# Peptides against a protein of PDB entry 6UG1, part 2

Target 1, 304 residues: chain A of PDB entry 6UG1
Amino acid sequence: SNEERKRRKYFHMLYLVCLMVHGFIRNEWINSKRLSRKLSNLVPEKVFELLHPQKDEELPLRSTRKLLDGLKKCMELWQKHWKITKKYDNVGLYMRTWKEIEMSANNKRKFKTLKRSDFLRAVSKGHGDPDISVQGFVAMLRACNVNARLIMSCQPPDFTNMKIDTSLNGNNAYKDMVKYPIFWCEVWDKFSKKWITVDPVNLKTIEQVRLHSKLAPKGVACCERNMLRYVIAYDRKYGCRDVTRRYAQWMNSKVRKRRITKDDFGEKWFRKVITALHHRKRTKIDDYEDQYFFQRDESEGIPD
Target 2, 301 residues: chain A of PDB entry 6UG1 as posed
Amino acid sequence: SNEERKRRKYFHMLYLVCLMVHGFIRNEWINSKRLSRKLSNLVPEKVFELLHPQKDEELPLRSTRKLLDGLKKCMELWQKHWKITKKYDNEGLYMRTWKEIEMSANNKRKFKTLKRSDFLRAVSKGHGDPDISVQGFVAMLRACNVNARLIMSCQPPDFTNMKIDTSLNAYKDMVKYPIFWCEVWDKFSKKWITVDPVNLKTIEQVRLHSKLAPKGVACCERNMLRYVIAYDRKYGCRDVTRRYAQWMNSKVRKRRITKDDFGEKWFRKVITALHHRKRTKIDDYEDQYFFRRDESEGIPD

## One batch from the design tools (peptide; aimed at target 1 Y10 F265 W269)

Design b1_p8_3_s2 (made by RFdiffusion4, then SolubleMPNN; from b1_p8_3, 3 letters changed)
Fold by OpenDDE base, seed 1:
Structure b1_p8_3_s2 (fold): chain B 304 residues (1-304), chain A 8 residues (1-8)
Amino acid sequence: as target 1 above (304 residues)
Amino acid sequence: SLLPPYEE
């Protein structure tokens, strides 16, 4: 019905705000001075120097290569620190079906929300789910004065799916679900004027995304619980930016159709949510990023 | 201590 379409759109919007606020809160917890002091001790001086290379005026690419090597070594150090990767409780922050949402509304299942103290302990011990591990990795880079932002792929229920029963066949659901991350890191490269993508936990990869990312979900089974629609970046200064354009090859032709921003009302609403979560002044880094997104929109063209 | 600004 038209009413059910309105209900699903409204519930998608509410759920998206809750996810974006969750990302904001986790980003605040990453900024813990107590955690920073502990995590800085994981990074040897030689690795710190690679993270902060001098600008090579002849070949800026040499400086980028040092930064990439430093980030690779940080990823290796993080793997040594992280002792226990816990499975997610149910589906974690991956996308729920409409049926799962309806069932969860009826069942007062106390989702045990992780407290800030428990999060800081989990990161400090190296014991937790993959999301806690990525968030801790961002905290370690921030402890080394690296311009690292937390990236969250927000997975609200699909309001474009109007099927009554959206139950997923359960057998491989967990493996396919966790094949691609929900959280990752980006690091600013001041030499190339670009964000470097770092997945320290899942794919264990470092990318300079041009047109495509390995972090973009591929295949039907993986996309059932992980649809690339709302990739939100949270920086140390409580900046909040939509960076979906980086990871979406087909932003205009495919991704936009599954976003609340497909219509002018949804676009204006989503901009208000981003603005409410963005607590810093604009910087030249934002200008370089917006220029890159513009070039990516021109290069994709208008969908036929 | 104010964390230094990020270099642009």
Scores: peptide ipSAE 0.297, ipTM 0.859, DockQ to the pose 0.019
OpenDDE base, seeds 2, 3, 4, 5: peptide ipSAE 0.295, 0.291, 0.293, 0.290; ipTM 0.859, 0.855, 0.857, 0.856

Design b1_p8_3_s3 (made by RFdiffusion4, then SolubleMPNN; from b1_p8_3, 3 letters changed)
Fold by OpenDDE base, seed 3:
Formats: sequence, C-alpha cells, structure tokens
Structure b1_p8_3_s3 (fold): chain B 304 residues (1-304), chain A 8 residues (1-8)
Amino acid sequence: as target 1 above (304 residues)
Amino acid sequence: SLLPPEEE
C-alpha cells in the first residue's frame, strides 16, 4: 500500500538517525584522554616516525610510502593487542529485515548498549566485537597524532524493499554478513592530499581508493545485510561528512536509488542531520575531498 | 587547543 511505503520511509529515516548518532557517540568515546595515553604506548618510536615522515620535496610519493608502511605496522601492532574478537549479538549493526523490525517492536528487548566505561575497558583489554576493535584502532592512531577518521557504513532497513516477508535464509547468513566491514578507518595523507582507507580488522587491508574499494560489498548474499548507501566519516574534531561517493562506484546509477536523498525532501532532511552532527569549521581538507567527489561524479556520468 | 595545528 501507499501507507506501508510511507511507514517504511519513516522507519528508515528514524533508524538512520539512530545509527548516525551511535557513530557520533563512539567517535566521542575514542577521543578519551585516558584511552589515548594507554594506546600511544603500543606504538614504538620507529613506527611513530613512519607515521610522521618529513615531506620529500623531490618525490612526495616517498613520504606517502613511509606513511603507508607506518599504517601497516600499526595494523600488525593492533593484531597483537587484540586478544578476543567476539561475534556480534544477533546481526549487530548490519541491516535488519522488515520482519525482524516488526518482531523486535513486539519484543521489548532493550538493545544492550555498552556503557562508555565498558567500551574503554574492552578497547584497553583487546576484548570485543569487530566494531569495537576498529574504533580502538582509530583511537590508537589519534593517540599518535594521526588525522584518523572513524568510518561507519550505516545499514537502515531497505525502504525500497516492499516485500511483506523479508526473511533471509539462515545457514550461511552470518559468514556472508561479516564478509565486509561496517566500521573502518580513513587516514589523511597530507602529501597526496587524499584519504587513505584502512580496514585493520576484517580484510586487513590498506588502499588508496580511486574508482572502487575492496570494502564495498559484492554478491547477493553479502548485500542482504550490508548495502553500501550511507558511509559517514567522523573526525577527531567532531566533523561529520557523507563520504559514500568514495566507496560507491555507481553512486548515480545504483546507490542514489536506495537512499532517502533520491528526492528533494529526503536530500534536505539528510543535510539537516549531517549539519546537526558536524561540530567543526570547514578546512582545506574538506575542499580537496569535495573536489575529489566532484571529479568522481563527472567520471561516472549520468546513468543511461 | 590540544591538537597540534594541521601543518599545511
């Protein structure tokens, strides 16, 4: 019905705000001075020097290579720190079906939200789910004065799915779900004027995204609970930016059709949500990023 | 201001 379409859009919007606020709160928690002092001690001086290379005036790419080597060593140090990767409770922050939402509304199961103290203890001990592990890795890089962003792929229910029953076949559902991350890291490369993508936990990869990312979900089974639609970046200065364009190869042709921003009302609403979560002034880094997004929109072209 | 200036 038209009413059910309106209801699903409303629940998608509400769920998206809750996810974006969750990312904002986790980004605040990883700025903890107590946690920063503990995590800086995990990084030896030689690795810190690689994270802060001098500018090579002859070949700026040499400085980028040092930074990439420093980030690789930080991932190796993080694997040694992290002792226990817990499975997600149910589906974690992956996409729920409409049936699961209806069943959850009937069952007053309080979402067991970790307290700030429990989160800080989990990161400090190296015990938690993959999301806590990625968030802790971002905290370690920030403790080393690296301009590291927390990235969140927000998974609200698909308001474009109008099927009544949206039950998923259970057998491989968890393995396919966790094949691609929901949280990752970006690091500013001041030499190339680009963001470096870092997945320290899931794929254990570092990439400079040009046209596509390895972190973008591929295949039907993986996309059932992880649909790339809202990739939100949270920086150390409480900036909030939509960076979906970096990770979406087909933003205009495919991704936009699955976003609330497909119409003017949804675009204006989503911009208000981003603005409410963006607590810093604009910088030259934002100008370089917006220029990159513009070039990516021109290069994709208009969908046929 | 506790964060060092981002050197340009």
Scores: peptide ipSAE 0.018, ipTM 0.572, DockQ to the pose 0.017
OpenDDE base, seeds 1, 2, 4, 5: peptide ipSAE 0.018, 0.018, 0.017, 0.016; ipTM 0.577, 0.572, 0.595, 0.603

Design b1_p8_3_s4 (made by RFdiffusion4, then SolubleMPNN; from b1_p8_3 with E5P D7E)
Fold by OpenDDE base, seed 1:
Structure b1_p8_3_s4 (fold): chain B 304 residues (1-304), chain A 8 residues (1-8)
Amino acid sequence: as target 1 above (304 residues)
Amino acid sequence: SLLPPFEE
């Protein structure tokens, strides 16, 4: 019905705000001075020097290569620190079906909200789910004065799915769900004027995204609980930016159709949500990023 | 303490 379409659109919007606020709160928690002092001690001086290379005026690519090597070593150090990777409780922050949402509303399931103190302890001990591990890795890079962003792929329920029953069948549902991350890191490369993508936990990869990312979900089973639609970046100064364009190969042709921003009302609403979560002044880094997104939109073209 | 500027 038209009423059910309106209800699902409204619930998608509400759920998206809750997810974006969750990302904002986790980004605040990883700025903890107590956590920073503990995590800086995990990075030896030689690795710190690689994270802060001198600018090579002849070949800026040499400086980028040092930064990439420093980030690789930081991933290795992080794997040594992280002792226990817990499974997610149920589906974590992956996408729920409409049926799961309705059943959860009827069941007063106490979602055990992790407290700030418990989060800081989990990161400090190296014990937690993959999301806590990624968030802790971003905290370690920030403790080393690296301009690292927390990235969150927000998974609100699919308001474009009008099926009554959306139950997901299959024993492999968890493996397919966790094949791609929900949280990762980006690091600013001041030499190339680009963001470097870092997945320290799931795929254990570093990439300089041009046209496509390895972190973009591929295949039907993986996309059931992880639809790339809202990739939000949170920096150490409480900046909030939509970086979906980086990771979406087909932003205009495919991804836009599944976003609230497919219509002018949804676009204006989503911009208000981003603005409400963006607590810093604009920088030239934002200008370089917007220029890159513009070039990516031109290169994709208008969908036929 | 103000967090240092981002290096651009």
Scores: peptide ipSAE 0.384, ipTM 0.889, DockQ to the pose 0.020
OpenDDE base, seeds 2, 3, 4, 5: peptide ipSAE 0.383, 0.383, 0.380, 0.382; ipTM 0.889, 0.888, 0.887, 0.889

Design b1_p8_4 (made by RFdiffusion4)
Pose (drawn by RFdiffusion4):
Structure b1_p8_4 (pose): chain A 301 residues (1-169, 173-304), chain P 8 residues (1-8)
Amino acid sequence: as target 2 above (301 residues)
Amino acid sequence: DLMPESLP
């Protein structure tokens, strides 16, 4: 019914706001001073110097390379620090079906509250699922004074799914691509470097294509790329989906609430509500990348 | 406050 259609659109908006805010608060917890100081001693002087390379006037590229080596070394040592990698209970933060949600609302059960202290303890011990692991990795980079963003792929239920049944054909297929990952600023190439230290264990300087965007019909059942939100050290919140969307204006726009005008205005209201800093020059360099990327997409196939 | 009261 048109009524259920409207409810799905509203609940989608609601769930999305909650997800984005959770990203905002989790990013705050990541900045914890007490935890940052402990995680900093995990980084040797050699690697620390690689993470803060000297300006190389003749060839800025060499500085970028040193940072990449440093990022690689950090990924490696984080693989060692993280001793226990749990499985997501049930579905984690991957996209759920309308049926699944309705049923979760029905069954209330018992839910162990988490809070901030428990999160900190888990990151210091090295116990957690991949979300906690990557989030902790970002906290470590920040304790070393690197401009590290936390990236979250918000996976609210699909408001474009009109079906009354909503059934699907696997765990391994869900976890193929991450919900959380990291970006680091390169002041020499003036670009954001994408880092996934937990799932794909890769570092990529995304230009026009990214390894992180999910592919194949089976994998996209639980992970439909729509809202890629970046949170930074100074409490910025930016929609970074353009970096990770091969067909942003075609394929992805149909799945976002921003396809109509009311949707874009509302979405902007939330982003602004979550962006608690003023504009820097880096924001401009990023907007320039997005503009060029937006104009290079062209006609679809 | 972030949520609308109605939808078009």

Design b1_p8_4_s1 (made by RFdiffusion4, then SolubleMPNN; from b1_p8_4 with D1E M3L)
Fold by OpenDDE base, seed 2:
Structure b1_p8_4_s1 (fold): chain B 304 residues (1-304), chain A 8 residues (1-8)
Amino acid sequence: as target 1 above (304 residues)
Amino acid sequence: ELLPESLP
């Protein structure tokens, strides 16, 4: 019905705000001074120097290579720190079906919220789910004065799916779900004027994204619970930015159709949500990023 | 309440 379409759109919007607020709160928690002091001790001086290379005036690419090597070594150090990767409780922050949402509404299961103290303890011990691990990795880089962002791929229920039964049938549903991350890191390269993508936990990869990322979900089964639609960046200064354009190859043709921002009302609404979560002034880094997004929009073109 | 268990 038209009412069910409106209900699903509204519920998608509400769920998206809750996910974005969650990302904001986790971004605040990883700025903990107590956590920072503990995590800085994981990074030896030689690795810290690689994270902060001098500007090579002859070949700026040499400085970027040192930064990339430093980030690789940080991933290796993080793997040594992280002792226990817990499975997600149910589907974690991956996308729920409409049926799962309705069943969860009927089952008054108390959601176990992780308290800030428990999060800080989990990161400090190296015991937690992959999301806590990524968030802790961002905290470690921030403890080393690296301009690292927490990236969250928000997975609200698909308001474009109007099926009554949206149950996902399949024995491999968890493996397919966790094949791609929903949290990762970005690091500002001051030499190339670009964000470097870092997945320290899932794919264990470092990318300089041009047209596509390895972190973008591929294949039907993986996309059932992880649709790249709302990739939100949270910086150390409480900036909040939509960075979906970086990771979406087909932003205009494919991704936009599944976003609330497909219409002017949704775009204006989503901009208000971003603005409410953006607590810093604009910087030259935002100008370089917006220029990159503009060039990516021009290069994709308008969908026929 | 429909918020994921991990939402604060």
Scores: peptide ipSAE 0.012, ipTM 0.648, DockQ to the pose 0.046
OpenDDE base, seeds 1, 3, 4, 5: peptide ipSAE 0.007, 0.011, 0.011, 0.008; ipTM 0.546, 0.665, 0.668, 0.538

Design b1_p8_4_s3 (made by RFdiffusion4, then SolubleMPNN; from b1_p8_4, 3 letters changed)
Fold by OpenDDE base, seed 4:
Structure b1_p8_4_s3 (fold): chain B 304 residues (1-304), chain A 8 residues (1-8)
Amino acid sequence: as target 1 above (304 residues)
Amino acid sequence: ELLPKSLP
């Protein structure tokens, strides 16, 4: 019905705001001074120096290579720190079906909201789910004065799916779900003037995204609970930016159709949400990023 | 307000 379509859009918008606020709160928690002091001690001086290379004026790529090596070593150090990767209790922050949402509304399941103190303890001990691990990795990089962003792929329910039964069939649903991350890191490369993508936990990869990312879900089964639609970046200064364009190869042709921003109302609304979560002034880094997004839109072209 | 007052 038209009513069910409106209900699903509303619930998608509400859920998206809740996810984006969750990312914002986690981004504040990883700025903890107490956590920063503990995590800085995990990074030896030699690795810190690689994270902060001098600018090579002859070949800026040499400086980028040092930064990439420093980030690789940080991932290795992080794996040594992280003792227990917990499974998600359910689907974590992966996409729920409409049926699961309806069933969860009927069942007053208290979401065990992790408290800030419990989060900081979990990160400090190296015990938690993959999301806590990624968030802790971002905290470690920030403790080393690296301009690291927390990235969140927000997974609100698919308001474009009008099927009544959206039950997912399959014994491997968890493996397919966790094949791609929901949280990752970006690091500003001041030499190349680009964001470096870092997945320290799931794929254990560092990439310089050009046209496609390894973190973009591929295959039907993986996309059932992880649809690349809203990739939100949270920086150390409480900036909030939509970075979906980086990770979406087909932003215009495919991704936009599945976003609330497919229409002018949704675009204006989503911009208000981003603005409300963006607590810093614009910087030249944002200009370089916007220029990159523009070039990516031109390179994709208009879908036929 | 972060929520739309009215859905179109």
Scores: peptide ipSAE 0.017, ipTM 0.688, DockQ to the pose 0.820
OpenDDE base, seeds 1, 2, 3, 5: peptide ipSAE 0.007, 0.012, 0.017, 0.008; ipTM 0.511, 0.663, 0.686, 0.461

Design b1_p8_5 (made by RFdiffusion4)
Pose (drawn by RFdiffusion4):
Structure b1_p8_5 (pose): chain A 301 residues (1-169, 173-304), chain P 8 residues (1-8)
Amino acid sequence: as target 2 above (301 residues)
Amino acid sequence: DPPLPLPP
């Protein structure tokens, strides 16, 4: 019914707002001073110097390389620090079906509250699922004074799914791509470097294509790329989906609430509500990248 | 219509 269609659109908006805000608060917890000081001693002087390379006037590229080596070394040592990698209970934060949600609302059960202290204890011990692990990785980079963003792929239920049944054909298929990952600023190449230290264990300087965007019909059942939100040290919130969307204006727009005007205006209200800092020059360099990327997409196939 | 969902 058209009524159920409208409810799905509203609940989608609601769930999306909650997810984005959870990203906002979790990013706050990541900045915890007490935790940062402990995680900093995990980084040797050699690697620390690689994370803060000297300006190389003749060839800025060498500085970028040193940072990449540093990022690689950090990924490695984080693989060692993280001793216990849990499985997501049930579905984690991956996209759920309308049927699954309706049924979760029905069954109230008992839910262990988490809070901030328990999160900190888990990151220091090295015990958690991949979301906790990557988030902790970002906290470590921040304790070393690197401009690290937390990236979250918000996966609200699909408001474009009109079906009354909503059934699907596997765990391994869900976890192929991450919900959380990291970005780090390169002041020499003036670009954001993408880092996934937990799932794909890769570092990529995304230009026109990214390894992180999910592919194949089976894998996209639980992970439909729509809202890639970046949170930074100074409490910025930016929609970074353009970096990770091969066909943004075609494939992805149809799945986002921003396809109509009301949707874009509303979405901008939330981003602004979550962006608690003023514009820096880095924001401009990023907008320039997005503009060029937006103009290079062209006609679809 | 219901109020639009926004952060607090």

Design b1_p8_5_s1 (made by RFdiffusion4, then SolubleMPNN; from b1_p8_5 with D1E)
Fold by OpenDDE base, seed 1:
Structure b1_p8_5_s1 (fold): chain B 304 residues (1-304), chain A 8 residues (1-8)
Amino acid sequence: as target 1 above (304 residues)
Amino acid sequence: EPPLPLPP
């Protein structure tokens, strides 16, 4: 019905705000001064120097190569620190079906919200789920004065799916779900004027995204619980930005149709949510990023 | 009111 379409759209909006607020809160927690002091001690001086290369005036690419090598070594150090990767409780922050949402509303499942103290302990010990591990890696880079963002792929229920039963059947449902991350890192390269993508936990990869990202979910089974729609970046200064354009090859033709921003009302609403979570002034880094997104929109062209 | 899905 038209009413069920309105209900699913409203619930998608509410769920998206809750996820974006969760990402904001986790981004505050990883700025903990106590955590920063502990995590800085994991990074040797030689690795710190690679993270902060001098500008090569002849070939800025040499400075970028040093930064990439420093980030690779930081990933290796993080793997040594992280002792226990826990499975997610149920589906974690991956996308739920409409049936799962309805059943969860009826069942007062006490979601044990992880307290800030327990999060800081988990990161300090190297014991937790993959999301806590990525968030801790971002905290380690920030402890080394690296301009690292926490990236969150927000997975609200698909309001464009009007099926009554959306049950997902399959023995491999968990493996397919966790094949691609929900959280990752971006690092600002001051030499190339670009964001470097870092997945320290799942794919264990560093990427300079041009047209396509390895972190974008591929295949039907993976996309059932991980739809690339709302990739939100949280910086060390409490900035909040939509960076979906970086990771979406087909933003205009495919991804936009699955976003609340497909209509003017949804665009204006989503802009208000981003603005409410964006607690810093604009910087020249935002100008370079917006220029890159513009070039990506021109290169995709108008969808047929 | 639908219970706010508290993120875990």
Scores: peptide ipSAE 0.020, ipTM 0.671, DockQ to the pose 0.110
OpenDDE base, seeds 2, 3, 4, 5: peptide ipSAE 0.019, 0.012, 0.011, 0.017; ipTM 0.659, 0.645, 0.672, 0.683

Design b1_p8_5_s2 (made by RFdiffusion4, then SolubleMPNN; from b1_p8_5 with D1E P8E)
Fold by OpenDDE base, seed 4:
Structure b1_p8_5_s2 (fold): chain B 304 residues (1-304), chain A 8 residues (1-8)
Amino acid sequence: as target 1 above (304 residues)
Amino acid sequence: EPPLPLPE
C-alpha cells in the first residue's frame, strides 16, 4: 500500500539517524584520553616515524609508501593486541529485513547498549566484536597523531523493498553477512592529498580507492545485509561527512536509487542530519575530498 | 590536540 511505503520510508529515515548518531557516539568514545595513552604504547617509535614521514619533495610517493608501511605495521600490531573477536549476537549493525524489524517491535528485546566504560575496557583488553576492534584501531592511530577517520556503512532497512516477506533463507547468512565490514578506517595522506582506506579486521587490507573498493559488497548474498548506501566518515575533530561516493562505483546509476537522497526532500533532510553531526569548520582536506568526489561523478557519467 | 594537519 501507499501507507506501507510511507511507513518504510519513515522507519528507514529514523533508523538511519539512529545509526549515524551511534557512529558519532563511538567516534567520541575513541577520542578518550585514557584509551589514547594506552594504545600509543602499542606503537613502537620506528612505526610512529613511518606514520609521520618527512615530505619527499622529489617523489611524494616515497612518503606515501612509508605511511602505507606504517599503517601495515599498525595492522599487524593491532592483530597482536586483539585477543578475542566475538561474533555478533545477532546481525550487529548489518541490515535487518522488514520481517525482523516487525518481530523485534513485538519482542521488547532490550538492546544491550554497550556503555562507554565497557567499550573502553573492551578495546583496552582486545576483546570484542569486529566493530569494536575497528573502532579501537582508529583510536590507536589517533593516539599516534594520525588523522584517522572512523567509517561507518549505515545499513537502514531497504525502503525500496516492498516485499511483505523479506526473510533470508541462507544457511551461510552469517558468513555472507560478515564477508564485508560495516566499520573501517580512513587515513589522510597529506602527500597524495587523498584518503587511504584501511580495513584492519575483516579483509585486513589497505587500499587507495580510485574507481572501486575491495570493501564494497559483491554478490547477492553479501548485499542482502550489507548494501553500500550511506558511508559516513567521522573524524577526530567531530567532522561528519558522506563519503559514499568513494566506495560506490555506480553512485548515480544504482546507489542513489536506494538512498533517501533520491528526491529533493530526502536530500535536504539528509543534509540536515549531516550538518547536525558535523561539529568542525571546513578545511582544505574537505576541498580535496569534494574535488575527488566531483571527478568521480563526472567519470561515472549520467546514467542513461 | 594538534590541529588536523592542513595539506601542505
Scores: peptide ipSAE 0.008, ipTM 0.459, DockQ to the pose 0.021
OpenDDE base, seeds 1, 2, 3, 5: peptide ipSAE 0.008, 0.007, 0.008, 0.008; ipTM 0.523, 0.569, 0.575, 0.590; seeds 1, 2, 3, 5 fail the geometry check

Design b1_p8_6 (made by RFdiffusion4)
Pose (drawn by RFdiffusion4):
Structure b1_p8_6 (pose): chain A 301 residues (1-169, 173-304), chain P 8 residues (1-8)
Amino acid sequence: as target 2 above (301 residues)
Amino acid sequence: SLLEEARE
């Protein structure tokens, strides 16, 4: 019914707002001073110097390379620090079906509250699922004074799914791509470097294509790329989906609430509500990348 | 306040 359609659109908006706010608060917890000081001693002087390379006037590229080596070394040592990698209970933060949600609302059960202290204890011990692991990785980079963003791919239920059944054909297929990952600024190449230290264990300087965007019909059942939100040290919140969307204006727009005007205005209201800093020059360099990327997409196939 | 207009 048209009524159920409207409810799905509203609940989608609601769940999306909650997800994005959770990203905002979790990013706050990541900045915890007490935790940052402990995680900093995990980084040797050699790697620390690689993470803060000297300006190389003749060839800025060498500085970028040193940072990449540093990022690689950090990924490695984080693989060692993280001793216990849990499985997501049930579905984690991956996209759920309308049926699954309706049924979760029905069954209330008992839910162990988490809070901030428990999160900190888990990151210091090295015990958690991949979300916690990557989030802790970002906290470590920040304790070393690198401009690290937390990236979250918000996976609200699909408001474009009109079906009354909503049934699907695997765990391994869900976890192929991450919900959380990291970006680090390169002041020499003036670009954001994408880092996934937990799932794909890769570092990529995304130009026009990214390894992180999910592919194949089976894998996209639980992970439909729509809202890639970046949170930074100074409490910025930016929609970074353009970096990770091969067909943004075609394929992805149809799945976002921003396809109509009311949707874009509403979404902007939330981003602004979550962006608690003023514009820097880096924001301009990023907008320039997005503009060029937006104009290079062209006609679809 | 974020959802007041969506309710209408």

Design b1_p8_6_s1 (made by RFdiffusion4, then SolubleMPNN; from b1_p8_6, 4 letters changed)
Fold by OpenDDE base, seed 3:
Structure b1_p8_6_s1 (fold): chain B 304 residues (1-304), chain A 8 residues (1-8)
Amino acid sequence: as target 1 above (304 residues)
Amino acid sequence: SLFEEFKK
């Protein structure tokens, strides 16, 4: 019905705001001065120097290579720090079906909200789910004065799915769900004027995204609980930016159709949400990023 | 709530 379409759209919007606020809160928590002091001690001086290379005036790419090597070593150090990777409770922050949402409304499942103190302890001990681990890795890089962003792929229920029963086929193993991350890191490369993508936990990869990312979900089974639609970046200065364009190969042709921003009302609404979560002034880094997104839109073209 | 501000 038209009513059910409106209901699902509304619930998608509400759920998306809750996810984006969650990312904002976690981004504040990882800025903890106490945590920063503890995590900086995990990074040896030689690795710190690689994270802060001098500008090679002859070949700026040499400086980028040092930064990439520093980030690789930070991932290795982080793996040594992280002792226990817990499974998600149920599906974590992966996408729920409409049936699961309806069943959850009837069952007052007290989602065990992790307190700030418990989060800081979990990161400090190296005990937690993959999301906590990624968030802690971003905190470690920030403790080393690296301009690292927390990236969140927000997974609200699919308002474009109008099926009554949205039960997943029973074969969607936990393995397929967690094949791709929900949280990752980006690091600003001041030499190339680009963001470097870092997944320290799931795929354990570093990439310089051009047209496609390794972190973008592929295959039907993986996409059922992880649809790339809202990739939100939270920086150390409480900036909030939509960076979906980086990770979406087919933003205009495919991804936009699954977003609230497919219509003018949804675009205006989503812009209000981003603006409310963006607590810093614009910088030259934002200009370079917007230029990159513009070039990516031009290169994709308008879908026929 | 933040959400109510975005409904308007």
Scores: peptide ipSAE 0.019, ipTM 0.679, DockQ to the pose 0.280
OpenDDE base, seeds 1, 2, 4, 5: peptide ipSAE 0.017, 0.017, 0.018, 0.016; ipTM 0.678, 0.678, 0.659, 0.662; seed 4 fails the geometry check

